# Designs tried in a protein design run: peptides against a protein of PDB entry 3VZA. Part 123

Target 1, 98 residues: chain A of PDB entry 3VZA
Amino acid sequence: RVERLCKSKELFEERLGLEIRRIHNEQLQFIFRHIDHKDPDKPYMFTLSINEQGDYEVTSCTPPLDCISEFQLKVRETNNFSAFIANIRKAFTALSFK
Target 2, 62 residues: chain B of PDB entry 3VZA
Amino acid sequence: AAYVTQLYYKISRIDWDYEVEPARIKGIHYGPDIAQPINMDSSHHSRCFISDYLWSLVPTAW

## One batch from the design tools (peptide; made by RFdiffusion4, then SolubleMPNN)

Design b2_p23_8_s4 (from b2_p23_8, 11 letters changed)
Fold by OpenDDE base, seed 1:
Structure b2_p23_8_s4 (fold): chain B 98 residues (1-98), chain C 62 residues (1-62), chain A 23 residues (1-23)
Amino acid sequence: as target 1 above (98 residues)
Amino acid sequence: as target 2 above (62 residues)
Amino acid sequence: PYVETQEELEQGKKVLEKLLAKP
């Protein structure tokens, strides 16, 4: 049901602090919140696409992460998308501690 | 919305219980091991704690 | 608050399908 799907999306957004948006040029924008306990609404985000070769490609990351290129390589090798997203969140969390 | 919810499940492996009161965070996490229940009162925790806890259920091993 | 356009929906569907097709 449409109502259930809408509620599901809202629950995931609030509880995981992760919003997923469709943006231009076949990209997804992932917006993390609830990272900084001192500023729960501060967004940490990246954009992702599948390139012409069929590989995951991070097209932007704000704030920038030194490890994002390595994570892109890892997800291409393993195809473990769950670990990919979880590791990015962990990296943003570490960054929030300054 | 169907594809987005599918993606959320792909990421988190969490299935929510949609019939409980809004303050109750109830669901099931389907990790590598046996499925584990989630059942917590959101009024007892901060938004950041809840998110951190739920993400802690998601393996980071590649 | 955010309302997707038809173009965004189609683009998103395509990329989501590609992403969901990955292990």
Scores: peptide ipSAE 0.391, ipTM 0.921, DockQ to the pose 0.801
Fold by OpenDDE base, seed 5:
Structure b2_p23_8_s4 (fold): chain B 98 residues (1-98), chain C 62 residues (1-62), chain A 23 residues (1-23)
Amino acid sequence: as target 1 above (98 residues)
Amino acid sequence: as target 2 above (62 residues)
Amino acid sequence: PYVETQEELEQGKKVLEKLLAKP
């Protein structure tokens, strides 16, 4: 099972172009690649924590997204984490064309 | 690794077929509609196209 | 809207909490 879990992680990372890391201060770093077709390895990142109130909190976003605060509000309201991540990737994709 | 793979599933709703050759991207997407099969030959597409396609399966409606 | 049960959504947050928890 451990072997399969490792393989699963690798498949998700490569196929989705999404790496998930635990970083300092109890945060998760989400690193999107394969966004810019001209530079597939260029990272688009945000970090996330759960604050003292138990709410999702975006602690950084690089490059910055104007919509990130709204998305944070929406995920708090809906708890739809899938849509949260998908919308962020969509926003990064749109940004890559500017 | 267990928790992160669970998170990937929660995000994407994709379950991979681990028994196929590495060049074959095969799995099932469990969206709000009927489950849809994924079956791609990775040699026919760029990494960016593959990722874009897979993410297109994930609903963005809140 | 994306249809998902409240239980499934709650499970997702729990996964995140486990990932964020200090060892």
Scores: peptide ipSAE 0.509, ipTM 0.940, DockQ to the pose 0.064
Fold by OpenDDE base, seed 4:
Order: C-alpha cells, then structure tokens, then sequence
Structure b2_p23_8_s4 (fold): chain B 98 residues (1-98), chain C 62 residues (1-62), chain A 23 residues (1-23)
C-alpha cells in the first residue's frame, strides 16, 4: 500500500501538473505547472490554510489573481474544494496568455 | 502520502490504473455524470496537453 | 449521475485539515 501511495502521488503530480507541499505555519502550497505551453515548468502557485474560524484562507498567490478573493468566498460558501482548485487553475491558465 | 493522495482524489475525482505501463495514462474520472474512462498514450501528447485535458474533466461549477 | 453531498464536501475539508495537522 505504501508503494502504491507513493506511485499515486507521483502520477498525480506529473499528470495534473499539480504539486502539493506542506509548508510552515500549517499551510499547504499548491504548485501548478504545465500551464504555459511555452514554458511547461513555470510554476503558478498559491498557499492555503484553515484559519482559527475553520475557514479556507488563501495566504498567498503567485502570480496574483484578481479573482482569488471571490474564489475564497465561494469555497467558504459551498465547500466545493474541487471547483475551487479547478477555477484557480483556469484563472492561472487565462493569465498565462496575457 | 495517504492524505495527499486522498486530497488529489477529492480535487480531481480521478482513480488511476496502476497496473499499466508507465507510458499509458489510464484511469477513471468520477464526475457529476457517469464515470468516464481515461486512456491515453503519453508519448502522443505534450505534458501540457495531458494536464489541460485532465483538468477539463473537473467541473468548475460551484 | 453522481451528486456530491455537503457531508462529502465536509469530509474533503477534513482530509485537508488532517494534512495540515502537525504530527
């Protein structure tokens, strides 16, 4: 099972172009790659925590997204974390064309 | 790695087939509609295309 | 068709919390 878990993580990282790291102060860093087809390794990232109120909180976003605050509101309302991540990736993708 | 793989599933709703050769991207996506198979030859596509395709399976509706 | 419940969504949040929790 451990071997499968490791393989699973690697497959997700490569195929989704999404790396998830635990960083300081009880945060998760989500690193998107494969966004810019001209520079597939260029990272687009944000950090996330659960604040003391139990709410999703974006603590950083690089490059910045104008829509990130709205997405934070939406995920707090819906708890739809999947849509949250997918919309962020969509926004990063749109930004890569600018 | 157990929690992170669970998180990946919660995000993508994809379950990989771990028994196929590395060049084969095979799995199942469990979306709001019926489950859809994934079956791609990675040698025929760029990394960006593969990722874009897989993410296109994930609904963005809140 | 699959319909995700609020309970399942909350379970997802719990997974995230577990991942964030210090060992």
Amino acid sequence: as target 1 above (98 residues)
Amino acid sequence: as target 2 above (62 residues)
Amino acid sequence: PYVETQEELEQGKKVLEKLLAKP
Scores: peptide ipSAE 0.501, ipTM 0.940, DockQ to the pose 0.062
Fold by OpenDDE base, seed 2:
Structure b2_p23_8_s4 (fold): chain B 98 residues (1-98), chain C 62 residues (1-62), chain A 23 residues (1-23)
Amino acid sequence: as target 1 above (98 residues)
Amino acid sequence: as target 2 above (62 residues)
Amino acid sequence: PYVETQEELEQGKKVLEKLLAKP
């Protein structure tokens, strides 16, 4: 099972171009790659925590996204984490064309 | 790795086939509609195309 | 062929919380 889990993680990282890291202060770092077709390894990142109220909280976003605060609100309302991540990736993708 | 893989599934709703050759991207995407098979030859596509395609399977409706 | 319930969504959040928690 451990071997399978490790392989699963690697497959997701490569195929989705999404790396998830646990960082200091009980945060997760989400690193998107494969966004810019001209520079597939260029990272687009945000960090996330669960605050004391139990709410999703974006603690950083690089590059900045104008819509990130709205997405944070939406995920708090819906708890739809999948849509949250997908929308962030979509926003990063749009940003890469500018 | 257990929790992170669970998170990946919660995000993507993709279940990979781990028994195929490395160059084969094979799995199943689950969603509100009929489950859709994934079956690609990675050597025939760019990394960006593959990722874009897979993410296109993930609904963005809140 | 599924529709996630609020409970399932909250369970996902718990997975995230467990991932965030220190070992």
Scores: peptide ipSAE 0.509, ipTM 0.941, DockQ to the pose 0.063

## One batch from the design tools (peptide; made by RFdiffusion4, then SolubleMPNN)

Design b2_p24_1_s1 (from b2_p24_1, 11 letters changed)
Fold by OpenDDE base, seed 3:
Structure b2_p24_1_s1 (fold): chain B 98 residues (1-98), chain C 62 residues (1-62), chain A 24 residues (1-24)
Amino acid sequence: as target 1 above (98 residues)
Amino acid sequence: as target 2 above (62 residues)
Amino acid sequence: SEEKESFELLKKIIEEEPVEEAVE
């Protein structure tokens, strides 16, 4: 099981170009790569916490996304975390075309 | 990494086939309708194309 | 629900996964 879990994580990281880290201050960092076809390793990132109210809170976004606050609202309303992540990736992709 | 791998599944709804050669990207995407197979030769595609394709399987409707 | 499961899963990750350095 341990081996499978490690392999699974690696496969998801490479194939989705998404790394998920638990970082300091009770936050998660989501690192998207494979966004810019000319620079596949360039990271597009955001950090997420669950605040005192129990709500998802985006604590940073690099590069910044105009839509991130709206997505935060949407995920709070729907709790559709899959759509939340997918929409962020779509937004980063659009941003990469400058 | 148990919880993280579970989160990847919750996000992507993809279950990988772990018994194929590394160059083969094989799995199943479990969408809201019917399950769709994934079967790609990674040597035929860029990393960005592969990621874009896989993410295209993930619904963005809230 | 799936939504509830995702939320609880995220909390578990924040609570139990090993802390890593942030990518800058």
Scores: peptide ipSAE 0.769, ipTM 0.963, DockQ to the pose 0.859
Fold by OpenDDE base, seed 2:
Structure b2_p24_1_s1 (fold): chain B 98 residues (1-98), chain C 62 residues (1-62), chain A 24 residues (1-24)
Amino acid sequence: as target 1 above (98 residues)
Amino acid sequence: as target 2 above (62 residues)
Amino acid sequence: SEEKESFELLKKIIEEEPVEEAVE
């Protein structure tokens, strides 16, 4: 079971190009790679916390996304976390073409 | 890692086949309508293409 | 609900997963 969990995490990280870390100050860091086809290892990242009100809060975004505040609002309204992550990746992808 | 792997499933709705060769990307995506099989040879594609393809399976509608 | 499950899962990760260094 332990081996399966470790393998599963590695498969998701490599295949989705998404790493998830628990970091300091009760935050999660989401690191997207495989965004820029010319630089597949370049990270596109954001950090997330759950604030005192129990709401999702993006605490950083690198590189910055103009739409991140709107996405934060949307995920608070819909609680669709999957769409939240997918839309952020889509936005990072679009940014890489600039 | 148990919670993180569960989160990956909640995000992607992909269940991997762990019994195939490492170069084979095989699994099932559970979309809102019907489940779709995933079956790719990683040696035939770039890492970016594979990731883009898999993410294309994930709905972006809120 | 699925949405509530995702939220609770995130809370559990924040509370119980080992702390790692942030990627800069």
Scores: peptide ipSAE 0.768, ipTM 0.963, DockQ to the pose 0.885
Fold by OpenDDE base, seed 4:
Structure b2_p24_1_s1 (fold): chain B 98 residues (1-98), chain C 62 residues (1-62), chain A 24 residues (1-24)
Amino acid sequence: as target 1 above (98 residues)
Amino acid sequence: as target 2 above (62 residues)
Amino acid sequence: SEEKESFELLKKIIEEEPVEEAVE
């Protein structure tokens, strides 16, 4: 099962073009690739923490998204983390066409 | 890495078939209502297309 | 709830997964 878990992570990373890293300062980094069809390896990423109040907090977003603050509010209200990530990817995708 | 893989499932609701050849992208997407099969030949698609397609399965409604 | 499960899962990752270098 350990081998399967390792394989599973790799499959998700490649197929979804999403890497998830635990980084310093109690943060997670979400790195989207496969966004720009002309540059599939270009990363679109944000970092996330859970603040002292127990709320999701986006601590960085590269490139910046105007909608990220609204999404943070929405995920705090709904706790729909799946929609949160999917909407961010959608926003990055839209940004790549500008 | 168990927690990370669980998070991938919570995000995507996709469960992969790990017993197929590497070039075959096979699994099941568990949507809110009905589960749908995934079955693609990766050699027929770009990485970006595959990712876009899989993400299109994930609802964006809050 | 599933929402609560996701939250707790994220906390576990932050607490237990090995620290990696951030992508710049």
Scores: peptide ipSAE 0.768, ipTM 0.963, DockQ to the pose 0.876
Fold by OpenDDE base, seed 5:
Structure b2_p24_1_s1 (fold): chain B 98 residues (1-98), chain C 62 residues (1-62), chain A 24 residues (1-24)
Amino acid sequence: as target 1 above (98 residues)
Amino acid sequence: as target 2 above (62 residues)
Amino acid sequence: SEEKESFELLKKIIEEEPVEEAVE
């Protein structure tokens, strides 16, 4: 099971180009790669915590996204975490064309 | 890695076929409608294309 | 609900997964 879980994680990381890390201060870091076709390894990332109110809170975004605050609001309203992540990736993709 | 793997599924709704050769990207996407198979030859596509394709399966509607 | 499951899953990751260095 451990080996399967490890393989599963690796497959998701490579195929989705998304890495998920637990980092310091009770945060998660979401690292998107494969965004820029000219530089597939360039990371686009944000960090996320759950604040004392129990709400999703984006604590950083690199590179910055103008829409990230709105997405934070939307995920708090809808609790649609899948759409939250997908929209962030979409935004990073759009940013890579600039 | 158990929770992280579960989170990947919650995000993508993809379940991989772990019994195929590494060059074959095979699985099932469980969208809101009928489940759709994934079956790609990775040697025919760039990493970016593969990722873009897979993410295209994930709804962005809130 | 699916939404609640995602939230609880995130909490579990934050609480239990090994801490890694942040990507810079």
Scores: peptide ipSAE 0.769, ipTM 0.963, DockQ to the pose 0.884

Design b2_p24_1_s2 (from b2_p24_1, 11 letters changed)
Fold by OpenDDE base, seed 5:
Structure b2_p24_1_s2 (fold): chain B 98 residues (1-98), chain C 62 residues (1-62), chain A 24 residues (1-24)
Amino acid sequence: as target 1 above (98 residues)
Amino acid sequence: as target 2 above (62 residues)
Amino acid sequence: SSSQESFELLRQIIENEPIEEPVP
């Protein structure tokens, strides 16, 4: 089972181009790669925490996204975390075209 | 890794076939309507194309 | 609650997964 879990994580990371890290201060870092076709390893990232009120809170976004605050509101309202992540990736993709 | 892999499934709704060769991207996407098979030869596509394609399967409607 | 499944999962990751250095 442990081997399967490790393989599963690796497959998701490579195929989705999404890495998920637990980092300091009770945060998760979501790292998107494979966004820029000319620079596939360039990371597009945001960090997420659950604040004292129990709400999703984006604590950083690199590069910055104008829509990130709206997405934070939407995920709090809908709890649709899948759409939250997918919309962020779509926004990063749009940003990569400059 | 168990929790993270579960999160990947919650995000993507993709279940991989772990019994195929590494170059074969095979699985099932469980969308809101009908489950769709995934079956790609990774040697025929760039990493970016593969990721874009897989993410295109994920609904963005809130 | 089914709507809180992802929330609980995130908390489990935050509390239990090994801490890594952030990608700069």
Scores: peptide ipSAE 0.748, ipTM 0.961, DockQ to the pose 0.916
Fold by OpenDDE base, seed 3:
Structure b2_p24_1_s2 (fold): chain B 98 residues (1-98), chain C 62 residues (1-62), chain A 24 residues (1-24)
Amino acid sequence: as target 1 above (98 residues)
Amino acid sequence: as target 2 above (62 residues)
Amino acid sequence: SSSQESFELLRQIIENEPIEEPVP
């Protein structure tokens, strides 16, 4: 099962082009790749923490997204984390065309 | 990696078939209605296309 | 619920997964 878990993570990372890292200061970094078809390895990323109130808080976004604050609000309201991540990727994708 | 893999499932609702050849991207997407199979030959597609396709399966409605 | 499960997973990752260097 441990081997499967490792393989599973690798498959998700490569196929979704999404890497998830626990980083310093109780944050998670979400790194999207495969966004720019001309530069597939270019990272589009944000960091996330859970603040003292227990709410999702985006602590950074690179490149910046105008919609990230709204998405943070939406995920706090709905707790739909899947939609949160998917919408961020969609936004990064749109940004890559600019 | 257990929690991370679980999170990937919670995000994507994809369950991979781990018994197929590496070049075969095979799994099941569990959407809100019906489950749909995933079955792609990775050699026929770019990494970006594959990712875009898989993410297209994930609902963005809040 | 699935929403609560995601939140709990995030907390578990934050608390238990190995700390990595951030991608710059």
Scores: peptide ipSAE 0.750, ipTM 0.962, DockQ to the pose 0.898
Fold by OpenDDE base, seed 1:
Structure b2_p24_1_s2 (fold): chain B 98 residues (1-98), chain C 62 residues (1-62), chain A 24 residues (1-24)
Amino acid sequence: as target 1 above (98 residues)
Amino acid sequence: as target 2 above (62 residues)
Amino acid sequence: SSSQESFELLRQIIENEPIEEPVP
């Protein structure tokens, strides 16, 4: 089972191009790769915490996204975390064409 | 990695087939409609294409 | 609910997963 879990994580990381790390200060880092077809290993990432009020809070976004604050609001309103992540990836993808 | 893998499923709604050869990307996407199979030969696609395709399965409606 | 489950999962990750160095 442990081996399966490790394999599963690796498959998701490679196939979705999404890595999830627990980092310092009770934050998670979400790292998207495979965004820029000319530079597949270039990371597009954001960090996330749950603040004292129990709300999702984006603590950083690299590169910055104009829409990230709106997405933070949307995920707080809807609690649709899947859409939150997918929309961020969509925004990063759009940014990569600039 | 148990919680992280669970989160991947919550995000993507994809369940991989772990019994196939590494070059085969096989699984099931459990969207709001009927579950759809995933079955790709990774040697025929770029990593970016594969990721883009898989993410295209994930609804973006809030 | 699925939304509640995601929230709890995030909490569990934050509390239980090994701390890693951030990608710079």
Scores: peptide ipSAE 0.747, ipTM 0.961, DockQ to the pose 0.894
Fold by OpenDDE base, seed 2:
Structure b2_p24_1_s2 (fold): chain B 98 residues (1-98), chain C 62 residues (1-62), chain A 24 residues (1-24)
Amino acid sequence: as target 1 above (98 residues)
Amino acid sequence: as target 2 above (62 residues)
Amino acid sequence: SSSQESFELLRQIIENEPIEEPVP
């Protein structure tokens, strides 16, 4: 099972181009790669925490996204975390076209 | 890793086939409609294309 | 509930997964 879990994580990371890290201060970092076709390893990332109110809170976004605050609101309203992540990736993709 | 892999499933709704050759990207996407198979030869596509394709399966409607 | 699954999962990760260095 342990080997399966490790393999699963590896497959998701490579195929989705999404890495998820637990980092300091009770935060998660979501790192998107494979966004820029000219630079597939260039990371597009954001950090996420759950604040004192129990709400999702984006604590950083690199590069910055104008829509990130709206997405934070949307995920709080809908609790659709899948759509939250997918929309962020879509926004990063759009940003990569400058 | 267990929790992270579960999160990947919650995000993507993809279940991989772990018994195929490494170059074969095979699995099932469980969307709101009928489940759809995934079956790609990774050697025929760029990493970016593969990722873009897989993410295209994930609904963005809130 | 299904609506709270992702939330609880995130909390479990935050509390239990090994801490890593952030990608700069």
Scores: peptide ipSAE 0.747, ipTM 0.961, DockQ to the pose 0.911

Design b2_p24_2_s1 (from b2_p24_2, 12 letters changed)
Fold by OpenDDE base, seed 1:
Structure b2_p24_2_s1 (fold): chain B 98 residues (1-98), chain C 62 residues (1-62), chain A 24 residues (1-24)
Amino acid sequence: as target 1 above (98 residues)
Amino acid sequence: as target 2 above (62 residues)
Amino acid sequence: AKSPIEKLLDWIDSGSYKYVERPP
């Protein structure tokens, strides 16, 4: 099972182009790759933490997204984390064409 | 780790078929209405195309 | 104490958005 879990993580990372890391201060870092077809390894990333009110909060976004604050509001309203991540990737993709 | 793979599933709603050859991207996407099979030959596509395609299966509606 | 991922998973599971259920 441990081997399966390791393989699963690797498959998700490569196929989705999404890496998930635990970083300092109990935060999670989400790193998208395979966004820019001309530079597939270029990272697009954001970090997430739990704030003092108990809400998940985006603590950084690189490159910055104008829509990230709205997405944070939407995910707090809907609890649809899948749509949250997918919309962020969509926004990064749009940004890569500029 | 188990929790990481669970998180990937909660995000993508994809289960991979781990019994196929490495070049075959095979699995099932469990959407809001239907379960859809995934079956791709990775040698026929770029990494970016594969990722874009898989993410296209994930609804963006809130 | 629960890890950040564990906490996130718990939060996600508390939501009401529905998906097709995968076999056990």
Scores: peptide ipSAE 0.628, ipTM 0.952, DockQ to the pose 0.652
Fold by OpenDDE base, seed 4:
Structure b2_p24_2_s1 (fold): chain B 98 residues (1-98), chain C 62 residues (1-62), chain A 24 residues (1-24)
Amino acid sequence: as target 1 above (98 residues)
Amino acid sequence: as target 2 above (62 residues)
Amino acid sequence: AKSPIEKLLDWIDSGSYKYVERPP
């Protein structure tokens, strides 16, 4: 089972181009790669802080996205975290073409 | 870790088939209404294309 | 104390949005 879990993580990281890290101050860092086809290893990332009450907020976004605040409102309304992450990736993708 | 793989599933809604050859990207995407199979030969595509395709399976509707 | 990722998983599961269930 341990081997499977390790393999699973690696497969997700490579296939989705998404790395998830725990960083300082009990935050989660989401690092997207494979966004820019001309530079597949270029990272697009944001960080998420979660308090003890279960509330969360985006604490950073690199490069910045003007839509991130709206997405945060939407995900709090719907609890659709999957759509939240997918929309962020979509926004990063659009940004890579500018 | 178990929690990180759970999170990947909650995000992507994809379960991988771990028994296939390394070059084969095989799994199932569980959407809001239906489940769809995934079956790709990674040697035929770029890393970016593969990622874009897999993310295209994830609905962006709130 | 729950880890950040564990807290996030709990939050996700507390929501009402539903997906097709996968086999156990």
Scores: peptide ipSAE 0.690, ipTM 0.955, DockQ to the pose 0.706
Fold by OpenDDE base, seed 2:
Order: sequence, then structure tokens, then C-alpha cells
Structure b2_p24_2_s1 (fold): chain B 98 residues (1-98), chain C 62 residues (1-62), chain A 24 residues (1-24)
Amino acid sequence: as target 1 above (98 residues)
Amino acid sequence: as target 2 above (62 residues)
Amino acid sequence: AKSPIEKLLDWIDSGSYKYVERPP
């Protein structure tokens, strides 16, 4: 089981170009790669926590996204975490074309 | 690893086939209406294309 | 004490989903 879980993680990381890390202060870091086709290893990142009120809170975003605050609001309203992550990736992708 | 893989599934709704050759990207995407098979030869595509394709399976509607 | 991932998973599970859960 452990071997399978490790393999699964590796497959997701490579195929989705998404790494998920636990970092200090009870946060998760999401690192997107494979965004910029000219530089596939260039990272696009954000960090996420659950605040004292129990709500998702984006604590950082690099590079910054104008829409990140709206997405935070939307995920709090809808609880659609999948769409939340996917929309962030879409926004990073759009940013890479500028 | 268990928790992170659960998170990946909640994000992507993809279940990988782990019993295929490394170059074969095989699995199932469980969309809201229908499950779609994934079956790609990674040697035929760039890493960016593969990622873009897989993410395209994930609805962005809230 | 739950880990951040555990807390996130609990939060996600407490809400509604657009996706249908994986069949058992």
C-alpha cells in the first residue's frame, strides 16, 4: 500500500505538474509546473490555510493573481475545491502568455 | 502520502492505472456526468501538453 | 490534532460537490 501511494503521488506530480507540500504554520503549498511551454519547470505557486474561522485562506500567490481573492470567495461559497485549483491553474496559464 | 493522494483525487477526479508501462498514461477521469478513459503515450507529447490535457478534463464551473 | 491536509479534506467533505464520488 505504501509503495502504491508513493507511486500515485509521483504520477500526479509529473502528469498534472502539481506538487503539494505541507509547510510551516499549518499551510499547504501548491506548486504548478508545466504552465509555461517555453519554460516547463518554471513554478507558479500559492499557499493555502484554514483560518481561525474555518475558512480557506490564500496566504500567498507567486506570481500574484488579480483574481485570487475572487476565487477564494468562490470556493468559500461553493466548496468546489476542484474548480478552485483548476481556475487558479487557468489563471496562471493566462498569465504565462503575457 | 495517503492524504496527499486523496487530495489529488479530490482535485482531479483521476484514478491512475498503476500496472502499465511507465510511458503509458492510463486511467479514468470521473466527471460529473460520465467517466472518461485516459490512455496516452507520453512519448508522443510534451509534458506541458499532457498536463494541459489532463487539466482540461477538470471543470472550472463553480 | 489534525494535519492541514486532514483539515482540508474534512472541509472539502463537509460541502457539496460538482463531481460524483468515485464508485465503490
Scores: peptide ipSAE 0.132, ipTM 0.900, DockQ to the pose 0.753
Fold by OpenDDE base, seed 5:
Structure b2_p24_2_s1 (fold): chain B 98 residues (1-98), chain C 62 residues (1-62), chain A 24 residues (1-24)
Amino acid sequence: as target 1 above (98 residues)
Amino acid sequence: as target 2 above (62 residues)
Amino acid sequence: AKSPIEKLLDWIDSGSYKYVERPP
């Protein structure tokens, strides 16, 4: 089972171009690659935590996204975490063309 | 690894067929209405295209 | 009930973590 889980993780990382890391202070780091077709390894990332109120909180975003605060609000309202991550990737993709 | 793979599924709704050769991207995407198979030859596409395609399966409506 | 990410955060609290990757 452990081997299957490890392989599954690797497949997700490569195929989605999304790495999820555990980092300090009870945070998750989401690293998107394969965004810029001219530079597939260029990372686009944000960090996420659950604050003291129990709400999703984006603690950093690199490069910065104008829409990230709105997305944070949306995910708190809808609890649609899938759409949250997908919309962030979409926003990073749009940013890569500028 | 169990938690992160669960998180990947919650995000993407994709279940991989991990028993096929690496060059074959095979799995199932479970959409809100219907499930559809994923079956791609990775040698025919760039990494970016593959990722874009897979993410296109994920709804962005809140 | 805790969401998957909350469970993962609990896992973070109980285990090791990685350092932040620097963007190019």
Scores: peptide ipSAE 0.145, ipTM 0.902, DockQ to the pose 0.060

